# Peptides against a protein of PDB entry 4ASU: the designs that were tried, part 278

Target 1, 270 residues: chain A of PDB entry 4ASU
Amino acid sequence: ATLKDITRRLKSIKNIQKITKSMKMVAAAKYARAERELKPARVYGVGSLALYEKADIKTPEDKKKHLIIGVSSDRGLCGAIHSSVAKQMKSEAANLAAAGKEVKIIGVGDKIRSILHRTHSDQFLVTFKEVGRRPPTFGDASVIALELLNSGYEFDEGSIIFNRFRSVISYKTEEKPIFSLDTISSAESMSIYDDIDADVLRNYQEYSLANIIYYSLKESTTSEQSARMTAMDNASKNASEMIDKLTLTFNRTRQAVITKELIEIISGAA
Target 2, 83 residues: chain B of PDB entry 4ASU
Amino acid sequence: FTFASPTQVFFNSANVRQVDVPTQTGAFGILAAHVPTLQVLRPGLVVVHAEDGTTSKYFVSSGSVTVNADSSVQLLAEEAVTL

## One batch from the design tools (peptide; made by RFdiffusion4, then SolubleMPNN)

Design b2_p26_6_s1 (from b2_p26_6, 8 letters changed)
Fold by OpenDDE base, seed 4:
Structure b2_p26_6_s1 (fold): chain B 270 residues (1-270), chain C 83 residues (1-83), chain A 26 residues (1-26)
Amino acid sequence: as target 1 above (270 residues)
Amino acid sequence: as target 2 above (83 residues)
Amino acid sequence: INLPVDEELLAEEEELEKKVEEEVEK
């Protein structure tokens, strides 16, 4: 490689390093916000899931329609955030299929579709795009919930798969259940609840769905921003190492050129 | 007793004496050992009576309330403000 | 410079997760 080539590469990598550093800072800021907003969202979401945990709702075996909601975003450069969700979605879909269930998929974030489109295109109901540009709101969750309910797919049970935030350096892909109105209404464990008007229960389930989706979005966002911050930091470090290597190569090459020139001068071959 | 909105937590697994909630079927008081029920909130006032005798009032826009068999209560409002 | 692709970061994340788990169990 010529000195010019090395210099060009150095410049390019230095620019990349600047970009990744900048992205790290942006991700850090978004992470800090996401983490703050996750605190109440987690209480809210866990509260929404409390019924399902306490009632131990079981889906009858004869019910075959299962919905998988994968939650991620449209944005890359965040490590294994998308692949982790997709992997678990695939696993769940395969397990359900093996159990004789019909599986449909909803992707929250374009990356889910991007990963699963080739293998699961026929199972997709809808993909929500433009996820990850702004912090998710309850309004966003409501839109997703409404679209799901209006999709015409009458699922019996569902799984929402998302990355749960643990710490700045750790997340875990988890699954939470979603139940249809019919499943809740027919669950034996629900018999202990006082006579609930059907309309009330329907509205309740609509809120529950929106609540759980909102929770998942907040967990996912926090996990994603943290992972992106880490990824960008790693990229910056890798760039730094490459800069060092190229700098050494540059120096060696320069010395060789100088030496050659000196030899030419001394030898009079110029 | 848990009372939260998507953006704010008012009570988290707290012990309270009574919670008055506005539901679509009418306002009712949730006491200790209340029968399990699910309700949807209508816009109105939530009144929390703490064990120490303090009373707090909140306005909620909508949401849900769950009373479980274990006497745990989840009050989840879409929007809530302290009054 | 391979921008961190999803696959390469998996191993590092797993290592970090392991470290965190070890710290929490303490």
Scores: peptide ipSAE 0.023, ipTM 0.836, DockQ to the pose 0.026
Fold by OpenDDE base, seed 2:
Parts: structure tokens; C-alpha cells; sequence
Structure b2_p26_6_s1 (fold): chain B 270 residues (1-270), chain C 83 residues (1-83), chain A 26 residues (1-26)
């Protein structure tokens, strides 16, 4: 490699390092906020799932329509955040298909669509974009829930797949159930709940869906920002190591060039 | 008893004596061993009666309330404020 | 379907992402 080549590469890597360092700081700030906002959101979201866990709502095996909601964002440079969700979605879709179920997909975040479009394009109902640009609100979750309920797809049960935040260095892709109104209303375990008005149950389900979506968005956001922070830190470190290596190479190459030039001068060969 | 909004937690798995909630079908009090039920909230006042005899009042907007067979209660409001 | 966007914070991050992608592809 010529001195010019090394210099060009050094400049490029130094620029990358600067950018990744900046992105790390931005991600750190967003992570701190997301983590604070996740605390109440987790209580809220887990609370909304309590019924389904306690009532042990089961979907009859003869029901065939299954909805998968994948939750991530539009933005890259966050490690395996999107691929993890997509992998779980693919696995779930394959398992359901093998069981003779009809599967439809909703993507929250454009990255899900980007990953799955080629292989699962026909299964997509809708993709929500502009996810991850600001912290998700309950309003956002409500919009998603409403769109789902109004989509015309009459699913029997579903799964929402998202990254649950564990710590600054770890997340886990998880799945939570979603149920249709018909599934809830027909569940034997719901018989213990006294004279629930159909309208009340419908409204309740709408809140439940919005609640779990909101929860998933908050978990996903926190996981993503943390992962991005880590990814950018790693990138910055890798860049630093490369800069050191290239600097050494540059110095050696420079010395060799100087030596060659001196020899040429002394020998009169130039 | 869990009482939360998306942005704030008021009670998390707490033991309370009674919770009065405003529902679309009417206001009702949730006591110990209340029958399982699902309700949706209307805008109104929530009153929490603690075991120590203290009472706390909250204004809530929309949301849901769940009373489970195990006597656990989840009060989930879209918006809630302490009064 | 597009969700609401906070435009100011978005522009800076998108610019940074674009710059990183451009530099990685060189």
C-alpha cells in the first residue's frame, strides 16, 4: 500500500470513529430517557397481561388465523435488534404454517419489512414507519391498535414479538399473546367473570391491545438504544485499533520510502 | 392491587382495603374477595382506601379495571393524576 | 402508515447514520 492509500484509509477510519463516538453519546442520552420511561410502562404493560395469564385463555385448535406483530424500528446500527425479532417472527410463522395455520404479519418499524419483504411479502398486512425517531407514546400504540382492529383481518389469536430490556448489555426477544374478542369471549376460563357486557369487553380488549403494544414499544426502544450505544462503542474501539495499526504501517512505510530515496540520491540512480 | 398509567405507577402489587372506581356501567367498590369482573373506566374519581385507614383520591380518564379470581386487581388508566 | 415524527432530533441522527454508511461503503 502506498503512503497515499494508508493516509486515505486513516482519514476515513478517523472520520468513522468520530461519527460512531457521537452516535454513542446520542444513544446514551436516549437510552437514559428510555430506561426511565420503561419503569412505569413495564408495570402498566405487565398489568395488562395479567388477565390472560391468570385466565389461561386458550385458542381452540380448529381456529386457523394467526397474527404476528413484530416490533422494532426504522433505524439501523443497533446490532442484532432487528434481526433477532425477524428471526423469531420467521420461526413462529414457519411453526404456525406447519400446523396448518394462516399467518399474517404486521411490522412495527421499516426494518422488519426490509428483512422479511422478500420471503414473506404476501403475509404482510401493514407496516408502520417512522418508528424510533421519537420515544413512543400511548397515542402511537393506540393508533397501531386501532389500525389492527380496523384492518378487516379477523384473526383468532396472535403474537407480539419484541426485544425485552434486561440490562444495558442485554436484551431478550420475547413473545406475548394477543387474542381476538371472539377468543376471549368464548374462553371457558372467562366464565368466572360475572356478566360482562359485550360492549365493555370490546372496549376492554381495545385497551388491552393498546397497552401491550405500548409496552412492547417501550421495551423495544430501550433495548435498541442500549444496543446502539454498545454497537457504537465497539465500532469506536475497533476503529481505534485500526488507526493504531495503520499508523504503525504508515510510519514503517514512510521510513522505507525515505530510505529508498536516500539510497537513490547517494547512488546517483535517480 | 396495581394502579398505573403509561407514565406513572401509583400502586404496584399493594394490599389495600377498598378501591372505588368509576366505570361505564357505574361506580363500584372493590373489596377483598370481590367477584371477578372486567370493566372499563369513565372519567372520574378513584378512591383508594389503604389498610391503615388512609384514603387517596385520583382523577382518571379512560382505561380498564380487572378483578381476578385470586383477588388481584389491575387498574390501568390512560391518564391519572393525584388529587 | 407513518407515525408522528419529531423532525429536529431525527435529522441529526439520520445524517450521522448516512455518513457512517457512506464511509463504510468506501
Amino acid sequence: as target 1 above (270 residues)
Amino acid sequence: as target 2 above (83 residues)
Amino acid sequence: INLPVDEELLAEEEELEKKVEEEVEK
Scores: peptide ipSAE 0.078, ipTM 0.893, DockQ to the pose 0.269; fails the geometry check
Fold by OpenDDE base, seed 1:
Structure b2_p26_6_s1 (fold): chain B 270 residues (1-270), chain C 83 residues (1-83), chain A 26 residues (1-26)
Amino acid sequence: as target 1 above (270 residues)
Amino acid sequence: as target 2 above (83 residues)
Amino acid sequence: INLPVDEELLAEEEELEKKVEEEVEK
């Protein structure tokens, strides 16, 4: 490589380093907000899931329709956030298919669609876009829930897959169950709940779905911002190392050029 | 007893004496060992009676209330404010 | 289906992402 080539590459990498450093700071600010907003959201979401855990709701084996909701965003540069969710969605879909279930998919965030389009396009019901540009609201979750309920797909049970936040350096892809109204109403364990009107149960289920979706969005957002911050930090460090290496190469190349020129002058081969 | 909105937690696994909730079928009081039930909230007043005799009032919009067999209660409001 | 977007916060991040992508592709 010529001195000119090395210099050009150095300039490019230095620019990348500057950008990734800036992105790290932006991600850090968003992470701080997301983490604050996750605290009440987690209590709220876990509270909504409590019924299903305590009632031990099971779907009969003869029921075949299963819905998978994958939660991520539209934004990249956040490490394995999207691929982790997609991987678990693929695994779950394959397992369900092997069990003779019909599987449909909803993607929250365009990245899910991008990853799964080639292999699972026929299974997609809908994709929600413009996710990750702003902090998710309960209104957003309600829109998603309503769309699902009005989709006409009569699922028996479902799974919502999202990244749960653990710490600034750790997230875990998790799955939570979603049940249809019919599945809940027919569950033996629900018999202990006295005099539940069908309309009440329907409304309750609508809230439950929105609650769980909201919770998943908040977990996903916090995980994503933390992962982006880490990814940008790593990119900045990698750039720094490359700059050091290229600088050494530049210096060596420069010395070689000078030496060659001196030899040519001394030898009279000019 | 857990009482929360999406943005605020009022009670988290707390012990309370009684919670009065506004439901679509009418207002009712949740006492210790209440029969398991599911209800949907209507706009109205929630009154929490603490074990020490203190009472707290809240206004809620919509949401749900769950009373489980283990006496745990989840009051989840879409919007709630302290009064 | 598109969810509502907060335009102000997103513009700066999108610009930065675009710059990174452009530099990686050179």
Scores: peptide ipSAE 0.058, ipTM 0.885, DockQ to the pose 0.275; fails the geometry check
Fold by OpenDDE base, seed 5:
Structure b2_p26_6_s1 (fold): chain B 270 residues (1-270), chain C 83 residues (1-83), chain A 26 residues (1-26)
Amino acid sequence: as target 1 above (270 residues)
Amino acid sequence: as target 2 above (83 residues)
Amino acid sequence: INLPVDEELLAEEEELEKKVEEEVEK
């Protein structure tokens, strides 16, 4: 490699390092906010899931329609955040198909669509875009919930798949159940709740869905920002190491050039 | 007893004596060992009666309340403020 | 379906991402 080539590469890597460092700081700020906002959101979301856990709602085997909601974002440079969700979605879809279930998919975030479009395009109902560009609100979750409920797809049960935040260095892809109104209403385990007005139950289910989606968005966002922060830190460190290596190479190459020139001068071989 | 909004937690698995909630079908008090029920909140006042005799008041917008067979209660409001 | 966007934050992030992509392609 010529000195010119090395210099060009050095400049490029230095620019990358600068950018990744900036992105790290942005991600860190967003992470701090997300983590703070996740605390109440988790209590809220887990509280909403309590009914389903306690009631042990089961879908009859003859029911075949299953919905998978994958939660991620539109933004890259966050490690395995998107691929982890997509992998779990694929696995779940395959398992359900093997069990003779019909599977439809909703993607929250464009990255899920990007990963799964070629293999699962026919299973997608809708993709929500512009995810991850601001902190998710309950309003956002309500919009998603409403769209799902109005989609016309009459699923029996479903799964929402998202990255649950564990720590700044760890997340886990999780799956939580979603149930249709009919499934809840017909569940034997819900018999102790039988005197519930149908309209009340419908409204309750709408809130439940919005609550779970909101929770998943908050978990996903926190996980994503943390992962991005880590990814950008790693990128910055890698860039630094490469800069050091290239600098050494540059110095060595420069010395070799000088030596060659000196030899040419001394030998008169010019 | 858990009482939360998307942005704030008021009670998390707390023991309380009674919770008065405004529902679409009417306001009612949730006591210990209340029958299991699901309700939807209407805008109104939530009153939490603690075991120590203290009373806290909250204004809630919409939301849900769940009373389970195990006496666990989840009050989840879209918006809630301490009054 | 598009969710609400913070345009300022979006613009900043997109600019950074674009810069990274440009440098990686070099």
Scores: peptide ipSAE 0.043, ipTM 0.891, DockQ to the pose 0.270; fails the geometry check

Design b2_p26_6_s2 (from b2_p26_6, 9 letters changed)
Fold by OpenDDE base, seed 2:
Structure b2_p26_6_s2 (fold): chain B 270 residues (1-270), chain C 83 residues (1-83), chain A 26 residues (1-26)
Amino acid sequence: as target 1 above (270 residues)
Amino acid sequence: as target 2 above (83 residues)
Amino acid sequence: VVLPVDEELLAEEEQLEKEVAAEVAA
C-alpha cells in the first residue's frame, strides 16, 4: 500500500470513529429514556399477562392456526438484536410446522422482514415499518393490535417474540403467548369467568393484545438502544486500534520509502 | 392489587381493602375474595381503599380489570391520573 | 403499515447512518 492509500484509509477510519462516537452518545440518551419508560411498561405488561399465566390457558391440539409476532425495529448497527429475534421466530415456526400447525408471521420492524423474506415470505401477514425511529407509544401498540385483529386471520394461539432487557450489557430473546378470543372463551380454566359478556371479553382481549405489544416494544427498544450503544462503543474502540496500526504502518512505509530513495541515490539507479 | 397505566404505576402487588372501578356494565367494588371476573373500564373514577384506611382517587380513561381466583387484581388503564 | 415518526430526530439519525455507510463503502 502506498502512503497515499494508508492516509486515505486513516482518514476514513477517523471519520468512522467520529460517527460511531456520536451514535454512541445518541444511543446512550435513548437508552436512558427507554430504561426509564420500561419500568412502568413492565409492570403494565406483566400485569396483562397475569391472567394467562394464572388461568393456564391451553389450546386444543386440533387447533392448528398459530401466529408469530416478531418484535424488533428498522435500524441496524445494534449487534444481534434483529438476528436473535429472527432466529427464535424461525425455530418456533419450524417447531410448529413439524407439529402440523399453520403458521403466519407478523413483523414489527422492517429488519424482521429483511431477514425472513426469502424463507418465509408466504407466511407474512403484515410488516410494520418505521419502528425504532421514535420511542414506542401505547398508541403505536394499539395500531398494531388493531391491524392484527382486522387482518382476517383467525389464529387460535400465538407467540410474541422480543428481546427482554436484562442489563446494559445483556438481553434475552423471549416468547410470550397470545390467545384468540375463541381460545380464551373455550378454555376450561376460564369456566369461572363464564358469566362474562362476549362483548366485554372481546374488548378485554383487544386491550390485552395492545398491552402485551406495548410491553414487547418497550423491552425491545431498551434492549436495542443498549446494544447499539455497546456496538458503537466497540466500533469506536476498533477504529482506534486500527488507527494505531495504520499509523505504525504509515511510519514504517515512510521509512522504507526514504531508505529506498537513499539506496537509489547511492547506487545511481535512478 | 396492581394498578398501572403504560406510563405510570400506582400500585404494584399491594394489599388493599377495596377498589371501586367504573366498568361498562356499571361501577362495582372489588373486595377481598371477590369472585373472579373480567371487565373493561369506562371513563370514570377509581377509588382505592387502603388497609390503613386511606382513600385514593383516580380518573381513568379506559382499560381492563381482572380479578383472579387467587384474589389477585390487575387494573390496567390506558390513561390514569391521580385526583 | 407505517408507524408515526419524529421527523427531526429521525433525520439526524439517518444522516449519521448514511455517513457510516458511506465511510464503510469507501
Scores: peptide ipSAE 0.030, ipTM 0.876, DockQ to the pose 0.278; fails the geometry check
Fold by OpenDDE base, seed 1:
Structure b2_p26_6_s2 (fold): chain B 270 residues (1-270), chain C 83 residues (1-83), chain A 26 residues (1-26)
Amino acid sequence: as target 1 above (270 residues)
Amino acid sequence: as target 2 above (83 residues)
Amino acid sequence: VVLPVDEELLAEEEQLEKEVAAEVAA
């Protein structure tokens, strides 16, 4: 490479380093907010899931319709956040299909659709876009829940798949169950709950779905921002290393040119 | 007893004497060893009676309340404010 | 379905992403 080529590349990488550093700072600010908002959201969401855990609701094997909700966002540059969710969705879909179940998919965030559309396009019911551009609200979750309920797909059981936040350096892709009204109503374990009106149960289930979706969105957002910080930090470090390498190459190349010129002068070939 | 909204936690696995909740079927008090039940909240007043005798009041917009067999209670309001 | 967008926060991120993409492509 010529000195000119090396210089051009150095300039480009330095610009990348500057940009990724700035993106890291932006992600850090968003992460801080997301983490604060996740604390109450986790209590709220886990509280909503308590019924299903305590009642040990099971779906009969003869019921074959399963819904998978994948939760991520529209925004990239956050490491394996989207691919992790998609991978687990694929695995779950394959397992369910092998068990003879019908599988439909909902994608929260355009990245899910982007990754899965070639292999699973026929299984998608709906994709929600413009996810990750602002902190998710309960209103957003309610919209998603309502759309699901109005989709006309009469699932028996479902799975919501999202990245659960562990720490600034760690997340884990997890699954939580969702159940249809019919499944809950028919569950033997629900018999201990006294005097439940059908209308009450329906309304309760609508809230439950919205609650779980909201929880998943908050976990996902916090995980994503944390992962983006890490990704941008890594990119900045990689850029720094490349700059160092190229600088050494530049210096060596420059010395070689000087040496050549000196030889030409001494030899009279100049 | 857990009482939370999406944005705020009021009680997290706390022990309380009684919780009065406004439900669509009517207001009722949740006592220790209450029978398991599910209800939907209507807009109204929640009153929490602590073991120490203190009483706190909240206004809730909507939501759900769950009483489980293990005596755990989850009061989840869409919106809630301290009065 | 399209969810609401935070325009102010999004603008900065989108600009940064475009700049990164441009530099990577160069």
Scores: peptide ipSAE 0.026, ipTM 0.863, DockQ to the pose 0.275; fails the geometry check
Fold by OpenDDE base, seed 3:
Structure b2_p26_6_s2 (fold): chain B 270 residues (1-270), chain C 83 residues (1-83), chain A 26 residues (1-26)
Amino acid sequence: as target 1 above (270 residues)
Amino acid sequence: as target 2 above (83 residues)
Amino acid sequence: VVLPVDEELLAEEEQLEKEVAAEVAA
């Protein structure tokens, strides 16, 4: 490589390093906010899931319609956040298909659609976009829940797949169940609950769905911002190492050029 | 007893004597060993009676309440404020 | 379905992402 080539590359990598450092700081700020807002959201969301865990609601084997909701965002540069969710969605869809179930998919965030479009395009009901542009609100979750309920797809059981936040350096892709109103109403395990009005149960289920979606969005956002912060930090470190290597190469090349010029002068070959 | 909104936690797995909640069918008092039930909240007053005799009041907008067979209770309000 | 956007830093973040992509591709 010529001195000019090395100089150009050095300039480019230094610019990348500057940008990745800036992105790290932005991600760090968003992470701090997300983590604070996740604390109450987790209590709220886990509280909503308590019924399903305690009642041990089961879907009859003869019922075949299953819904998968994948939760991610529209934005990249966050490591394996999107691919992890997509991988588990694929696995779940394959397992359900092998069991003779019909599977439909909802993507929360455009990245889910982008990854799964080639292999699962026919299974998508709807994709929600502009996810990850701002912190998710309960209003956002309610909009998603409403669209699901109005989709016309009468699922029996479903799964919501998202990245659960563990720590600043760790997340885990998890699955939580969702149930249709009909499945809840007909579940034998619900018989222990006192005479529940049908309208009450419908409203309860709508809240439950919105609650779980909200919880998943908060977990996903916190995981994503943390992962982005880590990814940008790693990129900055890698850039630094490359700058050091190229600087050494530059110095060596410069010396070689000088030596060559001296030889040409002495020999009169120039 | 768990009582939370999306943005705030008021009680987390606490032991309380009684919780009064506003439901669409009217006022509902949750006592120890209450029968399992599901209810939906209407805008109104929530009153929590602690074991030590203290009482706290909250205003809620909407939401749900679950009473389980194991006596656990989840009160989940869309919006709630302390009074 | 498109969700509402009210992030003040959105434009800056998008510009940064674009710049990173451009430099990586160069």
Scores: peptide ipSAE 0.024, ipTM 0.861, DockQ to the pose 0.256; fails the geometry check
Fold by OpenDDE base, seed 4:
Structure b2_p26_6_s2 (fold): chain B 270 residues (1-270), chain C 83 residues (1-83), chain A 26 residues (1-26)
Amino acid sequence: as target 1 above (270 residues)
Amino acid sequence: as target 2 above (83 residues)
Amino acid sequence: VVLPVDEELLAEEEQLEKEVAAEVAA
């Protein structure tokens, strides 16, 4: 490599390092906010799931329609955040198909569609874009829930797949159940609950869906920002190491050029 | 007893004496060992009666309330404010 | 079941926020 090539590469990597450092800081700020907002969201979301856990709602085997909601975002540079969700979606879809179930997919965030487009395009109902630029709100969750309910796909049960935040350095891809109104209404385990008006139950289910989506978004966002922060930190460190290596190479190359020039001068060959 | 909005937690697995909730079918009080039920909140007042005799009032916009067989209660409001 | 909030993470986050705030203010 010529001195010019090395210099160009050095400049490029230095610029990348600046960008990754900046992105790290931005991710850190977003992470801090996300984590703070996750605390109440987790209580809220877990509270919403309590019924399903307590009632142990099961979908009859004869019911065949299953909905998978994958939750991520539009933004990359966050490690395995998207691929982890997609991997679990693929696994779940395959398992369900093997069990004779019909599977449809909703992607929250464009990255899900991007990853699964080639293999699962026919299974997608809808993809929500513009995810990850701002913190998710309950309004966003409500929009997603409404779109799902209005999609015309009469699922019996579903799975929402998202990254649950564990720590700044750890997340886990998890699945939580979603149930249709019919499934809840027909569940034997619900018999212990007092006679519930059909309209009440419908409204309740709508809230439940919005609640779990909101929860998943908050978990996903926190996980993503944390992962991005880590990824950008690693990128910055890698850039630093590369700069050091290239600088050494530059210096050696420069010395070689100088030596060559000196020899040429001394030998009268210039 | 858990009472939360998407952005704020008021009670988290707390023991309370009674919770009065405004539902679409009418307001009712949740006592210890209340029968399992699901309800939807209407805009109105939630009143939490603590074991120490203190009473807290909240305004809620909408949401859901779940009373489980194990006496766990989840009051989940879309919006809630302390009054 | 209350998912445990990692309190240690909160402390680290607060520290990171302070550091970021300091760097942005600089």
Scores: peptide ipSAE 0.023, ipTM 0.835, DockQ to the pose 0.054

